Peptides against a protein of PDB entry 5B16. Designs and how they scored, part 7

Target 1, 136 residues: chain A of PDB entry 5B16
Amino acid sequence: TPSRINHNERLEFLGDAVVEFLTSVHLYYLFPSLEEGGLATYRTAIVQNQHLAMLAKKLELDRFMLYAHGPDLCRESDLRHAMANCFEALIGAVYLEGSLEEAKQLFGRLLFNDPDLREVWLNYPLHPLQLQEPNT
Target 2, 136 residues: chain A of PDB entry 5B16 as posed
Amino acid sequence: TPSRINHNERLEFLGDAVVEFLTSVHLYYLFPSLEEGGLATYRTAIVQNQHLAMLAKKLELDRFMLYAHGPDLCRESDLRHAMANCFQALIGAVYLEGSLEEAKQLFGRLLFNDPDLREVWLNYPLHPLQLQEPNT

## One batch from the design tools (peptide; made by RFdiffusion4, then SolubleMPNN)

Design b2_p28_1_s1 (from b2_p28_1, 13 letters changed)
Fold by OpenDDE base, seed 4:
Parts: structure tokens; sequence; C-alpha cells
Structure b2_p28_1_s1 (fold): chain B 136 residues (1-136), chain A 28 residues (1-28)
């Protein structure tokens, strides 16, 4: 069996792709008239380590990281990076052991504290332009 | 800043929600 470290790194690799994919898909459908640059700006903000670390904190991964790796995480930036990686690994594991849908639901639940915003994000409400041009 | 971008995203999502509600009401 692969080492725990290697397994976690592999999960992180997978999770990174899943997070980026889900983010891209949701943004693409939510903002059909937004140019690539705008989409990329939102995506970058969502998937960057600082933001993922914030999401990880909602799962109390910060406490775990400090417990498990405190001596190695002397700087706040190091902690954020580690938390982001751990979050990616978690999403990767959810996808691997569950489904893309489960990963989507978990990610969406963490992205927004407001249930109304979660609904918009997760359920892809038709944009007014999409309603006006249903055949496109 | 990254935080500003995320706030903008939330604002846009809220607008989408409101627009959807308004359209649904008009269609009802």
Amino acid sequence: as target 1 above (136 residues)
Amino acid sequence: SNEEVLKKLEEELRKLLEERKELEEKLA
C-alpha cells in the first residue's frame, strides 16, 4: 500500500482538480455573458490557498493542523497553505469515496454561509439572458 | 483584493436570486 503521505498528496492532487472544475462549471453557467477574464478572476479568488484555508477553518482543520503539525507551521502563511492542501485532499477524498455531487454539495455549503447564496450557487438558476434565449 | 472579488461574487449571486424571483412573480 502507498504511504500515508503519498496517499494524501495524491488526494490533494485530485481535490485540486475537482475544486477547480466545480468552480469553473458553476461560474460558467451562472455568468453566461461574463468574459473569460472575469470568470478567471472569480475562479482565482475562490480556489486560491487563502480562501481555501478559510473554508478549511469552517471544518476546524486549523485545530487539526496545529495539533498535528504545529512545530512545522510556525508562520501563518505556512498554516494557510497547509490548510488549503488539507482541504483539497478532503474534497479529493469525498469525490473518490463518494461522488462529484457530494463534493459539489460540500464545497457549496462551505463557500457561502448564506443559504440563499448556496441555493443560487448549487442550483444554477437560469440567468435572465438564458431565459430570454432558451435555445442558446 | 481577493476579499473584494469574493464580495462582488456574493453581490452578483444575490442579484441573480432577486432577478429570478422577480421573473417568477411576473410569470405567475
Scores: peptide ipSAE 0.582, ipTM 0.891, DockQ to the pose 0.838
Fold by OpenDDE base, seed 3:
Structure b2_p28_1_s1 (fold): chain B 136 residues (1-136), chain A 28 residues (1-28)
Amino acid sequence: as target 1 above (136 residues)
Amino acid sequence: SNEEVLKKLEEELRKLLEERKELEEKLA
């Protein structure tokens, strides 16, 4: 069996993919007329370490990281990076032990503080033109 | 700016929400 460290890194690996995938899928459906470059821009902003670290902070992972790895996290940038990794590992674990849906819900819940925006993000609302022609 | 991009995303999502609501009301 792999070490705990290896396991965490593996979870991070998986979580990175899940976060990337979920982000991509949501953006794809939310913005059907947006070109690839625009989609990629949003995705990059969402999945970058700094942003994931902010999401991690909502789960108080910063407190956890300082407790577990305080001596190794002397720099704020190091903490952010570690938090981002930890967040990915968490998402990976949720996906692995739960489901993609659970990962989706958790990720979406953290992405936006506004519940209305969460709903939009999670429910893939149809484009207005698509809504006008749902059966066409 | 990544922060600006994220803000733009929220704006677009809000726009989508409002547009959807308006259409749903019209179609209902």
Scores: peptide ipSAE 0.584, ipTM 0.892, DockQ to the pose 0.819
Fold by OpenDDE base, seed 1:
Structure b2_p28_1_s1 (fold): chain B 136 residues (1-136), chain A 28 residues (1-28)
Amino acid sequence: as target 1 above (136 residues)
Amino acid sequence: SNEEVLKKLEEELRKLLEERKELEEKLA
């Protein structure tokens, strides 16, 4: 229904902001010596529709989209775009109905298949230079 | 490409992990 579509778009709007925020915060803490340009480059790559679509595939959103929309998504590019939007809406919904922490955990689990890298991402380990600083 | 950037990110994260482990081992 049109109302549900509008609601989904609102969730996408919220989810986009949440994904952007989480990505920014994690990169900021993980790379304290990286200049803004480098941070932005990583962020852009992470939040690109193409990448979000890959994350969406891990949740089998592709199957959901094909079921819901069928032949309207016959092009792979159309499907990827729709999957990315759906992923944003999902993150938005998790934040809205749950918490930022829940969104963070879900997003982190999907970003990296490697559990070691996932742990680094989620736990913001202090950079060795930061560890050398006296506790204040 | 975006894929290359993401791979670079993973490499950098792995470096951070290893550096931290090494430092922790020295301090233990």
Scores: peptide ipSAE 0.581, ipTM 0.891, DockQ to the pose 0.839
Fold by OpenDDE base, seed 5:
Structure b2_p28_1_s1 (fold): chain B 136 residues (1-136), chain A 28 residues (1-28)
Amino acid sequence: as target 1 above (136 residues)
Amino acid sequence: SNEEVLKKLEEELRKLLEERKELEEKLA
């Protein structure tokens, strides 16, 4: 129904912002000496449709998309785009119905398969350089 | 490329992880 489509698009809109925000925050804290351009480069890579689609695949959203919209997603590029949008909507929903923390945890879990890297990403421990800075 | 950037990110995170471990060992 149009209402469902609108709702999903709204969730996607929200999720896009959440993904962007979470990515930005974590990068900011993880790399205190990295200039804005470098931060933006990482962020761009993380939030690109092709990457989000990869994350979506970990949740088997590809199977879901093919099940629900298979005939319309015959091209791989179309599927990736749809998966990315779906992923954003999912994150938006998690944030909306849960919390930013839950969204953060889910996103972090998907970003890295290595649990140790997940921990670094999620907890962004103080960098040695930060130890020398006041009010860190 | 996107993949290269993401790989670089992981490398940097691994460095951070290693640095953390080194600090922990030093303080132990």
Scores: peptide ipSAE 0.579, ipTM 0.893, DockQ to the pose 0.876

Design b2_p28_1_s3 (from b2_p28_1, 11 letters changed)
Fold by OpenDDE base, seed 3:
Structure b2_p28_1_s3 (fold): chain B 136 residues (1-136), chain A 28 residues (1-28)
Amino acid sequence: as target 1 above (136 residues)
Amino acid sequence: SNDEILQELEERLRELLEERKREEEEEE
């Protein structure tokens, strides 16, 4: 239905911003001496459709896309683009229905298979809720 | 390439991890 399509597109819009924001914030705090150009380079690499599609594959969104939109995805490039969009929509939904923290955790888990790298990524910056938790 | 940039990022993160571990060990 058109309404559902619009909803997904809206979620994609939101998710795109969330992914970019989370990426930007983490890079900013992780690399305080890195110039803007370097930060932007890493961000671009992380949020590129091809990379997001790879992250989407970890969630088996490829199976979902083929099931839901198989006939419309005749090219691999189309599938990758669709998967990236779907991934953004998912992140948008997680943020919308859950929290930025939940989106952060999900995104971080997918970004790195290595638990050590994941920990470094997710621990920067310290989330305000995490800062308040020891005092609560 | 995009993959090379991501690999560089991972290397930088590993360096940060090692630095953090050293700092934590020095504080114990």
Scores: peptide ipSAE 0.588, ipTM 0.889, DockQ to the pose 0.797
Fold by OpenDDE base, seed 4:
Structure b2_p28_1_s3 (fold): chain B 136 residues (1-136), chain A 28 residues (1-28)
Amino acid sequence: as target 1 above (136 residues)
Amino acid sequence: SNDEILQELEERLRELLEERKREEEEEE
C-alpha cells in the first residue's frame, strides 16, 4: 500500500541519517589526526550502497528482496540498491523503535566479523548512556 | 577500490587495538 511504501521511505530517510551519523562520529573519534578528506573517504566506503548491501546480505535480506520484489530486481545493481535501502530502513526502525545505542550495536556487529575490531569500533563515540572516562 | 579502502580501515583499527593492548600491558 502507498502508506507502507511511504513508511519504508521515511524509515530509509531516518536510517540514512543514522548510518551517516554513526559512521561519521566513530571515524571522527577513532582517527583524531586524520584530515577531513580521509574521514570522508572512509565514510563513503562504509555508507555506499555496495557496502550496505553487503551488510544487508549478512541479514539475508537478499533472499527476502528477491522473494518479495524479484520482478523489479532483474539487475544486480538494482538488487544492491534495494538491499541498501532496506538496510537503511532497518537501521532507521531500530533507532526509532529502540535507541541509538541499539542501532550502533547492530551496525557495529555487521560492520566487522572480527569481535576485536568490533570492540575498537564500538568504543567510539561514547553513547549518552555510557559513562565518560575521567581523562576523556 | 572500495574494498581496498575498507581493508585499510580494518588495518588501522587493528593498529589501534594493538596500541591499546600495549598501553594496557605497560600499565600492569
Scores: peptide ipSAE 0.590, ipTM 0.891, DockQ to the pose 0.822
Fold by OpenDDE base, seed 1:
Structure b2_p28_1_s3 (fold): chain B 136 residues (1-136), chain A 28 residues (1-28)
Amino acid sequence: as target 1 above (136 residues)
Amino acid sequence: SNDEILQELEERLRELLEERKREEEEEE
C-alpha cells in the first residue's frame, strides 16, 4: 500500500542517519589519531549499499525481498539496492521503537562475524553521555 | 577496493584487540 511504502521510506531515511552516526562515532573513538580522510574512507566502505546488502543477507532479507518484491527485482543490482534500503529501514525501526543502544548492538553484531572483532567494535570506550541516552 | 578497505579495518581492529590483551595482562 502507498502508506506502507511511505512509512518504509521514512524509516529508511532515519536508518540511514543512524547507521551513518553509529559508524562515525565508533570510528572516531576507535582511531583517535586517524585523520578525517582515513575515517571517511572506512565509513564509506561500511555504509555503502554493497556492504549493507551483504549485512542484509545475514538477516535473510534477500529471501524476504524476493518473496515480497520479486517481480520488481529484475537484476541483481536492483536486489542489492533494495536490500540495502530495507536494512536501513530495519535499523531505523529499531532505533525508533527501541533505542540507539539497541540499534548499535544489532548493527555491531552484523558488522563482524568474528566475535573478537565484534567485541572490540561494540565495547570500545565511547562518549560517556551515550551510557545515559534516553529511549527513543 | 571496498573489500580491501574493510579488510584493512579488520586488521586495525585486530591490533586494538591485541593491545587490549596486553593491557589486561599488565593490570593482572
Scores: peptide ipSAE 0.588, ipTM 0.891, DockQ to the pose 0.868
Fold by OpenDDE base, seed 5:
Structure b2_p28_1_s3 (fold): chain B 136 residues (1-136), chain A 28 residues (1-28)
Amino acid sequence: as target 1 above (136 residues)
Amino acid sequence: SNDEILQELEERLRELLEERKREEEEEE
């Protein structure tokens, strides 16, 4: 059986893809008139380690990281990076053990503190241009 | 900066929210 460390790294690998995918999908539908460069800019900002670490802090992963790895995380930048990785592993685990929907819901809840903005993100309005596109 | 980009994103989402509310009010 793989070690716990190996398992976490594998979950991180999966979670990274899930976060990237969810972000991409939501941005794609929310902004149908936005060109690829703009979409990529928002995606990059959302999935940056610094931002993911901020989301991780909402789950108190900072406390967890300090508890489990405190001696190895003397620099705040190291902590942020570790928190981001841990967050990805968490999302990966939610997807693996639950579903993409559950991962989506959790991620959306963390992205925005404003419930109304969460609603927009999770349940985006159909843009007129999208209404004209074929449903495939 | 990342913060500025995220802020812009949030502003755009608020615009979408406001549009949604207007549409809902018009349909009711």
Scores: peptide ipSAE 0.582, ipTM 0.888, DockQ to the pose 0.904

Design b2_p28_1_s4 (from b2_p28_1, 10 letters changed)
Fold by OpenDDE base, seed 2:
Structure b2_p28_1_s4 (fold): chain B 136 residues (1-136), chain A 28 residues (1-28)
Amino acid sequence: as target 1 above (136 residues)
Amino acid sequence: SNEEILEELRERLKKLLEERKREEEEEE
């Protein structure tokens, strides 16, 4: 229905912002000596459709998308884009209906399969040694 | 590539993790 499409697009809009925000915050604290360009590079990589689609696949959104919208997703690139959008909508929904913390936890859980890396990402404490590194 | 950048990120996080573990071990 048009209303649902509109709703999903709005959720996607919100989710996109949430994903970018969370990514930015974590990167900012994780790499205090990294210049903006470097931070932006990591952020871009994290929030790219290709990457978000990979995260979406962990939630089996690919199967969902093919089931629900298969005829409209004849190309892999289209599927990836749709999956990324759906993922953003999901994050948006989690934020909207839950909290930023819940969105953060979900996003972090999907970003890293390694629990230890996930822990580093989610807690992002300032590491003293990073302060000694040059801005490269 | 995007994957290379993400890999670099993961490697940097691993280093942070290792340093954190070492610090924790030294403090214990």
Scores: peptide ipSAE 0.583, ipTM 0.882, DockQ to the pose 0.840
Fold by OpenDDE base, seed 3:
Structure b2_p28_1_s4 (fold): chain B 136 residues (1-136), chain A 28 residues (1-28)
Amino acid sequence: as target 1 above (136 residues)
Amino acid sequence: SNEEILEELRERLKKLLEERKREEEEEE
């Protein structure tokens, strides 16, 4: 329904910002000597649709998308785009209904298959992340 | 490529991890 689409698009909008923010903060503190160009390059690689779609696949969102929207997703590129958008909406929902910390944990767990790398990403010394819930 | 950039990132994180482990071992 149009209402569902609008809601998902709003969550996607929020999730995009959350993913961008979390990625930026972690990269900033993990690599204190890296220039802006390098930071931006890594951020772009992490948050682009192709990569987010890969993360979404770990949650089996591909199967969900094919089940729910198969007829509308006849191209692989369309599926990847939809998966990335759905992933952003999911992160947005986790932040909105849970917390930024929960979004951080979920995102970090999916970013790396290696648990040691997850720990480096998630537990590297960072300033506390404090954001209020946006107006809905 | 995007995958190459991500691999580079993982390698850099591995180096950080190795440094951390070394420091922890030295403190034990």
Scores: peptide ipSAE 0.588, ipTM 0.882, DockQ to the pose 0.813
Fold by OpenDDE base, seed 1:
Structure b2_p28_1_s4 (fold): chain B 136 residues (1-136), chain A 28 residues (1-28)
Amino acid sequence: as target 1 above (136 residues)
Amino acid sequence: SNEEILEELRERLKKLLEERKREEEEEE
């Protein structure tokens, strides 16, 4: 339905911002001596469609996309793009219905398969104001 | 490549992990 499509696009818009923000904040505090160019390079690699599509596979969104939109996704590149968008919409929904913390936890769990690296990413000191995040 | 950049990131995080472990050992 058109309403569902519009809602998904809005969630994607929100999720894109959340993913960008979380990535930026974590990189900023993880690497306090890294220049802006280096931070931006890592951020780009993390949030690009190709990588988000890889994360989406961990959630089996590829199966969902093929089920829901199979006839429209005849190209692999189209599938990757759609998966990335769906992933962003999911993060947006988690943030909207839950919290930034929940979005952070989900995103962090997917970013790294290595539990030690995941722990470093998730539990590195963040800005104190994040402890006072608004309710969502 | 993008994969190489991500691998570099993982390597840097490993170094941070090692530093954290050393700090914990020193505090014990």
Scores: peptide ipSAE 0.584, ipTM 0.884, DockQ to the pose 0.888
Fold by OpenDDE base, seed 5:
Structure b2_p28_1_s4 (fold): chain B 136 residues (1-136), chain A 28 residues (1-28)
Amino acid sequence: as target 1 above (136 residues)
Amino acid sequence: SNEEILEELRERLKKLLEERKREEEEEE
């Protein structure tokens, strides 16, 4: 329904911001000596549609998309774009109905298959430079 | 490429992980 589509687009809008925010925050704390350009490079790579689509595939959103929108998604690029949008909407929904923490946990779990790397991402160690900075 | 950038990120995280492990071992 039009209302449903509108709602989903709104969730996508919210989710896009949440994904970018979470990514930014983690990168910021993980790499205190990395310049803005480097941070932005990593963020761009993480939040690109093709990457988000890969994350979405882990949630089997591809099956969902093909089921619900198969006739409209003939090209792989179209599917990836749609999956990325759907993923953003999902994160938006998790944030909206749950919390930023829940969104963070879900996103982190999907970002890294390696549990150890996941742990570093979610619970970043204090860098020596951070230890030297005053708490503000 | 995106994959190269992401791989670089993973490598950097691995280094952070290794450092964390070293610190934990020294504190124990």
Scores: peptide ipSAE 0.578, ipTM 0.882, DockQ to the pose 0.875

Design b2_p28_6_s1 (from b2_p28_6, 14 letters changed)
Fold by OpenDDE base, seed 5:
Structure b2_p28_6_s1 (fold): chain B 136 residues (1-136), chain A 28 residues (1-28)
Amino acid sequence: as target 1 above (136 residues)
Amino acid sequence: SAEKILKELEELVRKRLEERKKEEEERK
C-alpha cells in the first residue's frame, strides 16, 4: 500500500540518520587520535549499502526481501541495495519504538561477531588521552 | 576496499581490547 511504502521510506530516512550518528559517535570516542579523514573513511565503510546489506543478512532480511519482493530483486546488487534500505528502516523503527540505546545495542551486536570486540565497541574504555580530560 | 577498511577497523578495536586487558592485569 502507498501508505505502508511511505511509512517505510520515512523509517529508512530516520534509520539512515541513526546509523550514521551511532557510527560517528563510536568512532569519535574510540579513536581520539584519528583525524577527520580517517574517521570518515571508517564511517563510510560501515554505513555503505554493501556493508549494511551484510548486516541485514545476519537478520535474514534477505529471506524477507525475497519473500516480499523477490520478483523485483533479480539482480544481486538490487537485493543488496534493498536490504540496506530495509536495514535502515529497521534501525529507524527500533529507535522510534524503543530508544537510541536499543538501536545502539542491536547495531553493535551486528557489527562485531566477536563478543569481546563488541563489548569494546559498545562500552569503549576511555583512551589514555581521554583520561586526561575526563569530562569530555 | 571496504572489506579491507573494515578489517583494519577490527584490528584497531582489537588493539583497544588488548590495551584494556593489559591495564586490568597491571591493576590486579
Scores: peptide ipSAE 0.585, ipTM 0.899, DockQ to the pose 0.899
Fold by OpenDDE base, seed 4:
Structure b2_p28_6_s1 (fold): chain B 136 residues (1-136), chain A 28 residues (1-28)
Amino acid sequence: as target 1 above (136 residues)
Amino acid sequence: SAEKILKELEELVRKRLEERKKEEEERK
């Protein structure tokens, strides 16, 4: 329905910002000596559609997308883009209905399969925005 | 490539992990 589509697009909009923000903040704190160019390079790699689609695949969103939009996703690139969008919408929903911390945890769990590396990524302070987020 | 960059990132994070472990061991 148009309402559902609009809702998903809005969630995607929010999720895109959350993913970008979390990525930026963690890279910033994790690598204090890394130049802006390096930070931007890693951020781009993390948030690009190809990577987000891989994260989405860990949640089996590919099956969901094919089920819901199979006829519209004949190309691999289309599927990848759709999966990335769906992933962003998911993160947006987690943030909206939960918290930035919950979004952070979910994102971190998917970013690193190795729990030790995951812990390193997750155990850095976030921007004060996390402390000021509204309870939704 | 993006894959290469992501692998580099993982190695950087791993380096931080090892540094943290080393520091913790040295404090004991």
Scores: peptide ipSAE 0.588, ipTM 0.902, DockQ to the pose 0.832
Fold by OpenDDE base, seed 2:
Structure b2_p28_6_s1 (fold): chain B 136 residues (1-136), chain A 28 residues (1-28)
Amino acid sequence: as target 1 above (136 residues)
Amino acid sequence: SAEKILKELEELVRKRLEERKKEEEERK
């Protein structure tokens, strides 16, 4: 069994991929006419540490991080990075122990406070071109 | 800024929501 530290780092690795994947897929399907540059720009904004830290704060992970690593997280920037990593580890754990669907639901719930916008994000309508070309 | 980009994204999603609502009303 790997050390607890190594396990968390592995979960971060997995979670990072899941967050990146979910973000990419939803942007791709929700905005079929959006250019690659726009897709990349929005993805970057969603998955960057600053934003993930804000999502983590909604789960009160900052409280947990300060409790566990207070002395090492005295700087705000360090705390943001740690919170982002912790968020990734959480998503990784949800995917690992649950499913991609569960990870998607959790992530979507945090991305949008407005339930109507959340519904659009989670259940995107299929574009006519997507219906005709399901493999794209 | 990232915040501005995220706001733009939200506006795009909102636009999609409005389109859905319009389509639903037209089907009635």
Scores: peptide ipSAE 0.588, ipTM 0.901, DockQ to the pose 0.918
Fold by OpenDDE base, seed 3:
Structure b2_p28_6_s1 (fold): chain B 136 residues (1-136), chain A 28 residues (1-28)
Amino acid sequence: as target 1 above (136 residues)
Amino acid sequence: SAEKILKELEELVRKRLEERKKEEEERK
């Protein structure tokens, strides 16, 4: 069996893709008149490590990281990067053990503090193939 | 600035919210 570290890194890999995908899809459907450059700009802002770290902080992953890896995280930039990775792993795990819908819901809840805005983000139509994802 | 871009995004989403509310009111 793979080590916990290896498993976590694999989850990060998966989570990175899920975050990228969800972001892309929601931006695409939410803003049908937005040019590709604009879509890409917003996506970059959403998925960059700095922002993901902020989302991670909402889940108190900073406390977790300091508890588990404090001695190895002497710099703020290192902590942010680690938090972003941890966030990706979490999303990956939610997708893997749950569903794309569950990952979508969690990600959306964190993206917007305003519940009305998050509702708009979360309730836009998805591609039909996305609805076929298993609920595991 | 990523923060600025994210704020712009929020405003865009808010516009969509307003549009949805308007549509819902028109259907009533």
Scores: peptide ipSAE 0.588, ipTM 0.899, DockQ to the pose 0.886

Design b2_p28_6_s2 (from b2_p28_6, 14 letters changed)
Fold by OpenDDE base, seed 5:
Structure b2_p28_6_s2 (fold): chain B 136 residues (1-136), chain A 28 residues (1-28)
Amino acid sequence: as target 1 above (136 residues)
Amino acid sequence: MDDEILEELREKVRELLEERKRLEELLK
């Protein structure tokens, strides 16, 4: 079990970076006129533990966590924190075993329930400003 | 959680969607 714990923590480490990266990239391309502070604000909102826990709930990770770690997660805040970490580990695993594209698709699917908005997020069509500077 | 910020983000994405639709219609 110690090896498994270490493995999960390593996956979490990787997943944290992947989530951060994907979020950053998509925000960067979607909002070319948004300053760094605004980009960072949106990124923080997306990647904060509370939000990731909500995404994790869509995958029923809450049920998984209660099943596997219920006695240690009696407080709701502790559960959310653990769910966020588990979600990051999952994304890390998807990236590791699959690809960044697969991680992107999964993350996007969870981030937006509206398929039309999801498509915009995933494909980030060129903004009019970007059309003027296509190589930037 | 910063629900307001997330909603703002989603609204901005929606604006992009609407703009895309407008442009597509103009190009047809």
Scores: peptide ipSAE 0.525, ipTM 0.876, DockQ to the pose 0.834
Fold by OpenDDE base, seed 3:
Structure b2_p28_6_s2 (fold): chain B 136 residues (1-136), chain A 28 residues (1-28)
Amino acid sequence: as target 1 above (136 residues)
Amino acid sequence: MDDEILEELREKVRELLEERKRLEELLK
């Protein structure tokens, strides 16, 4: 229904912002000496549709998309794009119905298969100079 | 998709992990 589509698109809109925000914050704190250009490069790589689609696949959203929208997703590129959007909507929903922390945990879990790397990402240490910054 | 950038990121995170481990060991 149009209403459902609208709702999903709104969630996607929110999720896009949440994914970008989480990515930005984590990159910012993890790499205090990295210039803006480098941070932006990593962020772009993380939040690009193809990568988000890969993350979505870990949640078996590909199966969901094919089940729900198979006839409209005959192209692999279309599927990836749809999966990315669906992933954003999911993150948006998690944030909306849960919390930013829950969204962070889910996103981090998907970003890193290695639990040790995941831990670093999720619980980033603050650089001594960053500790001097006010409540940021 | 630029897999190289993501791999570079993962490597940098790994470096941070290793550094953290070293520091933790020193602080024991």
Scores: peptide ipSAE 0.544, ipTM 0.883, DockQ to the pose 0.862
Fold by OpenDDE base, seed 4:
Parts: sequence; C-alpha cells; structure tokens
Structure b2_p28_6_s2 (fold): chain B 136 residues (1-136), chain A 28 residues (1-28)
Amino acid sequence: as target 1 above (136 residues)
Amino acid sequence: MDDEILEELREKVRELLEERKRLEELLK
C-alpha cells in the first residue's frame, strides 16, 4: 500500500497528463490554422506551474496550503510550486474518481472567468468556413 | 510568468466568439 505522499504524487502524475491532454485537444480544435509552434506556446503558458498556481488560487488552495503546511511554505515560490502540484493532483483525482468530462469542465471553469469564452473553449466552435460551408 | 501569452490566448478566443456571432447574424 503506497503512502499518502506517494498517492498524492501519483495523482499529480496523472493530473499533469490530463491537464496536458485537455489543453492540447482544446487548442487543436480552437485554432485549426495555428501551427504547432503556436499551439505549443499557448499550451506551455497554460500548463506551467505559475499559471496552475493562479488557477489553484481560485479554489482557495493557497488558504488550504497555508493551513495544512504553514511555515514550510514561507517562500512564495515554494507555495506556487506546491499549489501547482496540488492542483494537478486534484485534476487527477477528479479524472480518476469522476470522468474526463468532469475534469474538462472544472479546468475550463477555472481557465476562463468569462462564461462566453468558457463556452467557446469547452464546446469547440466550428471554424467560420464550416459555418458557411458545412459540407467542406 | 508571461501573462501576455495567456492574455493573447484569451483575446484569440474572444475573436473566435465575435466572428461566430457575426457569421450567425449574417446567415440568419
């Protein structure tokens, strides 16, 4: 039986992959004309620890981390890293015990504050050419 | 962190939204 720490690290491992996958898929469909380099740039920005930590703040994980770990996270950089890891573990847990769809919804909700933009992200709107010429 | 890239992304998504709305109106 793995330790609690080991379990959390495993969830983080899984969550990292889920976040990477979701980000990749959504970017791919949203920007059909964007080259690989551009897609990769956006993906990197989305999944980097600094950004994930910001998403984690929306879930008040900073408060949680301070409560749970206190002085061990005295440096802001350490807190950000820990929050990012915790966020990944959370996504991993949502995927594991729920579904990819649930992970997708949670991630999208946090990624976009604007509900209209969120809807675009989540539902892969058709390219303008597809709207005008659905048979293409 | 480069917030500019994320802002650019959000702007591009907004452009998609606006374009969709425009096209939907034109096709009505």
Scores: peptide ipSAE 0.545, ipTM 0.879, DockQ to the pose 0.787
Fold by OpenDDE base, seed 1:
Structure b2_p28_6_s2 (fold): chain B 136 residues (1-136), chain A 28 residues (1-28)
Amino acid sequence: as target 1 above (136 residues)
Amino acid sequence: MDDEILEELREKVRELLEERKRLEELLK
């Protein structure tokens, strides 16, 4: 259905921005002394298709993709790309129909298997210098 | 994908966790 394809592409567009935003904000607060280049390096590693596909696998999106698009996904690279896009669409949908907080919680759960590390990521400590900065 | 970068990130977060734990113990 062309309409569904268009809808998914729009959700991917939104989800891409949400993932980028969440990643950027958390990195910014977690590492207040890290230069832009370092922040960008971590962000790239987190949001690249290869990693998002791994996160998608935790949600068993690979099974979903094979069921829905099996004949079109004969190559592993094609599957990874499709899974990454599907993950973006999912995050976009969670944000759209839920909230940014819900998207943040879901993304955090997938990023860190260790619950203690997840807690640090989701509830980052404020740096002393950050206390002097106004919230946007 | 550069797994080393992600592992480095996780290690940095671990360091923050350990620092938090130390501070919490001092406040008890």
Scores: peptide ipSAE 0.540, ipTM 0.883, DockQ to the pose 0.857

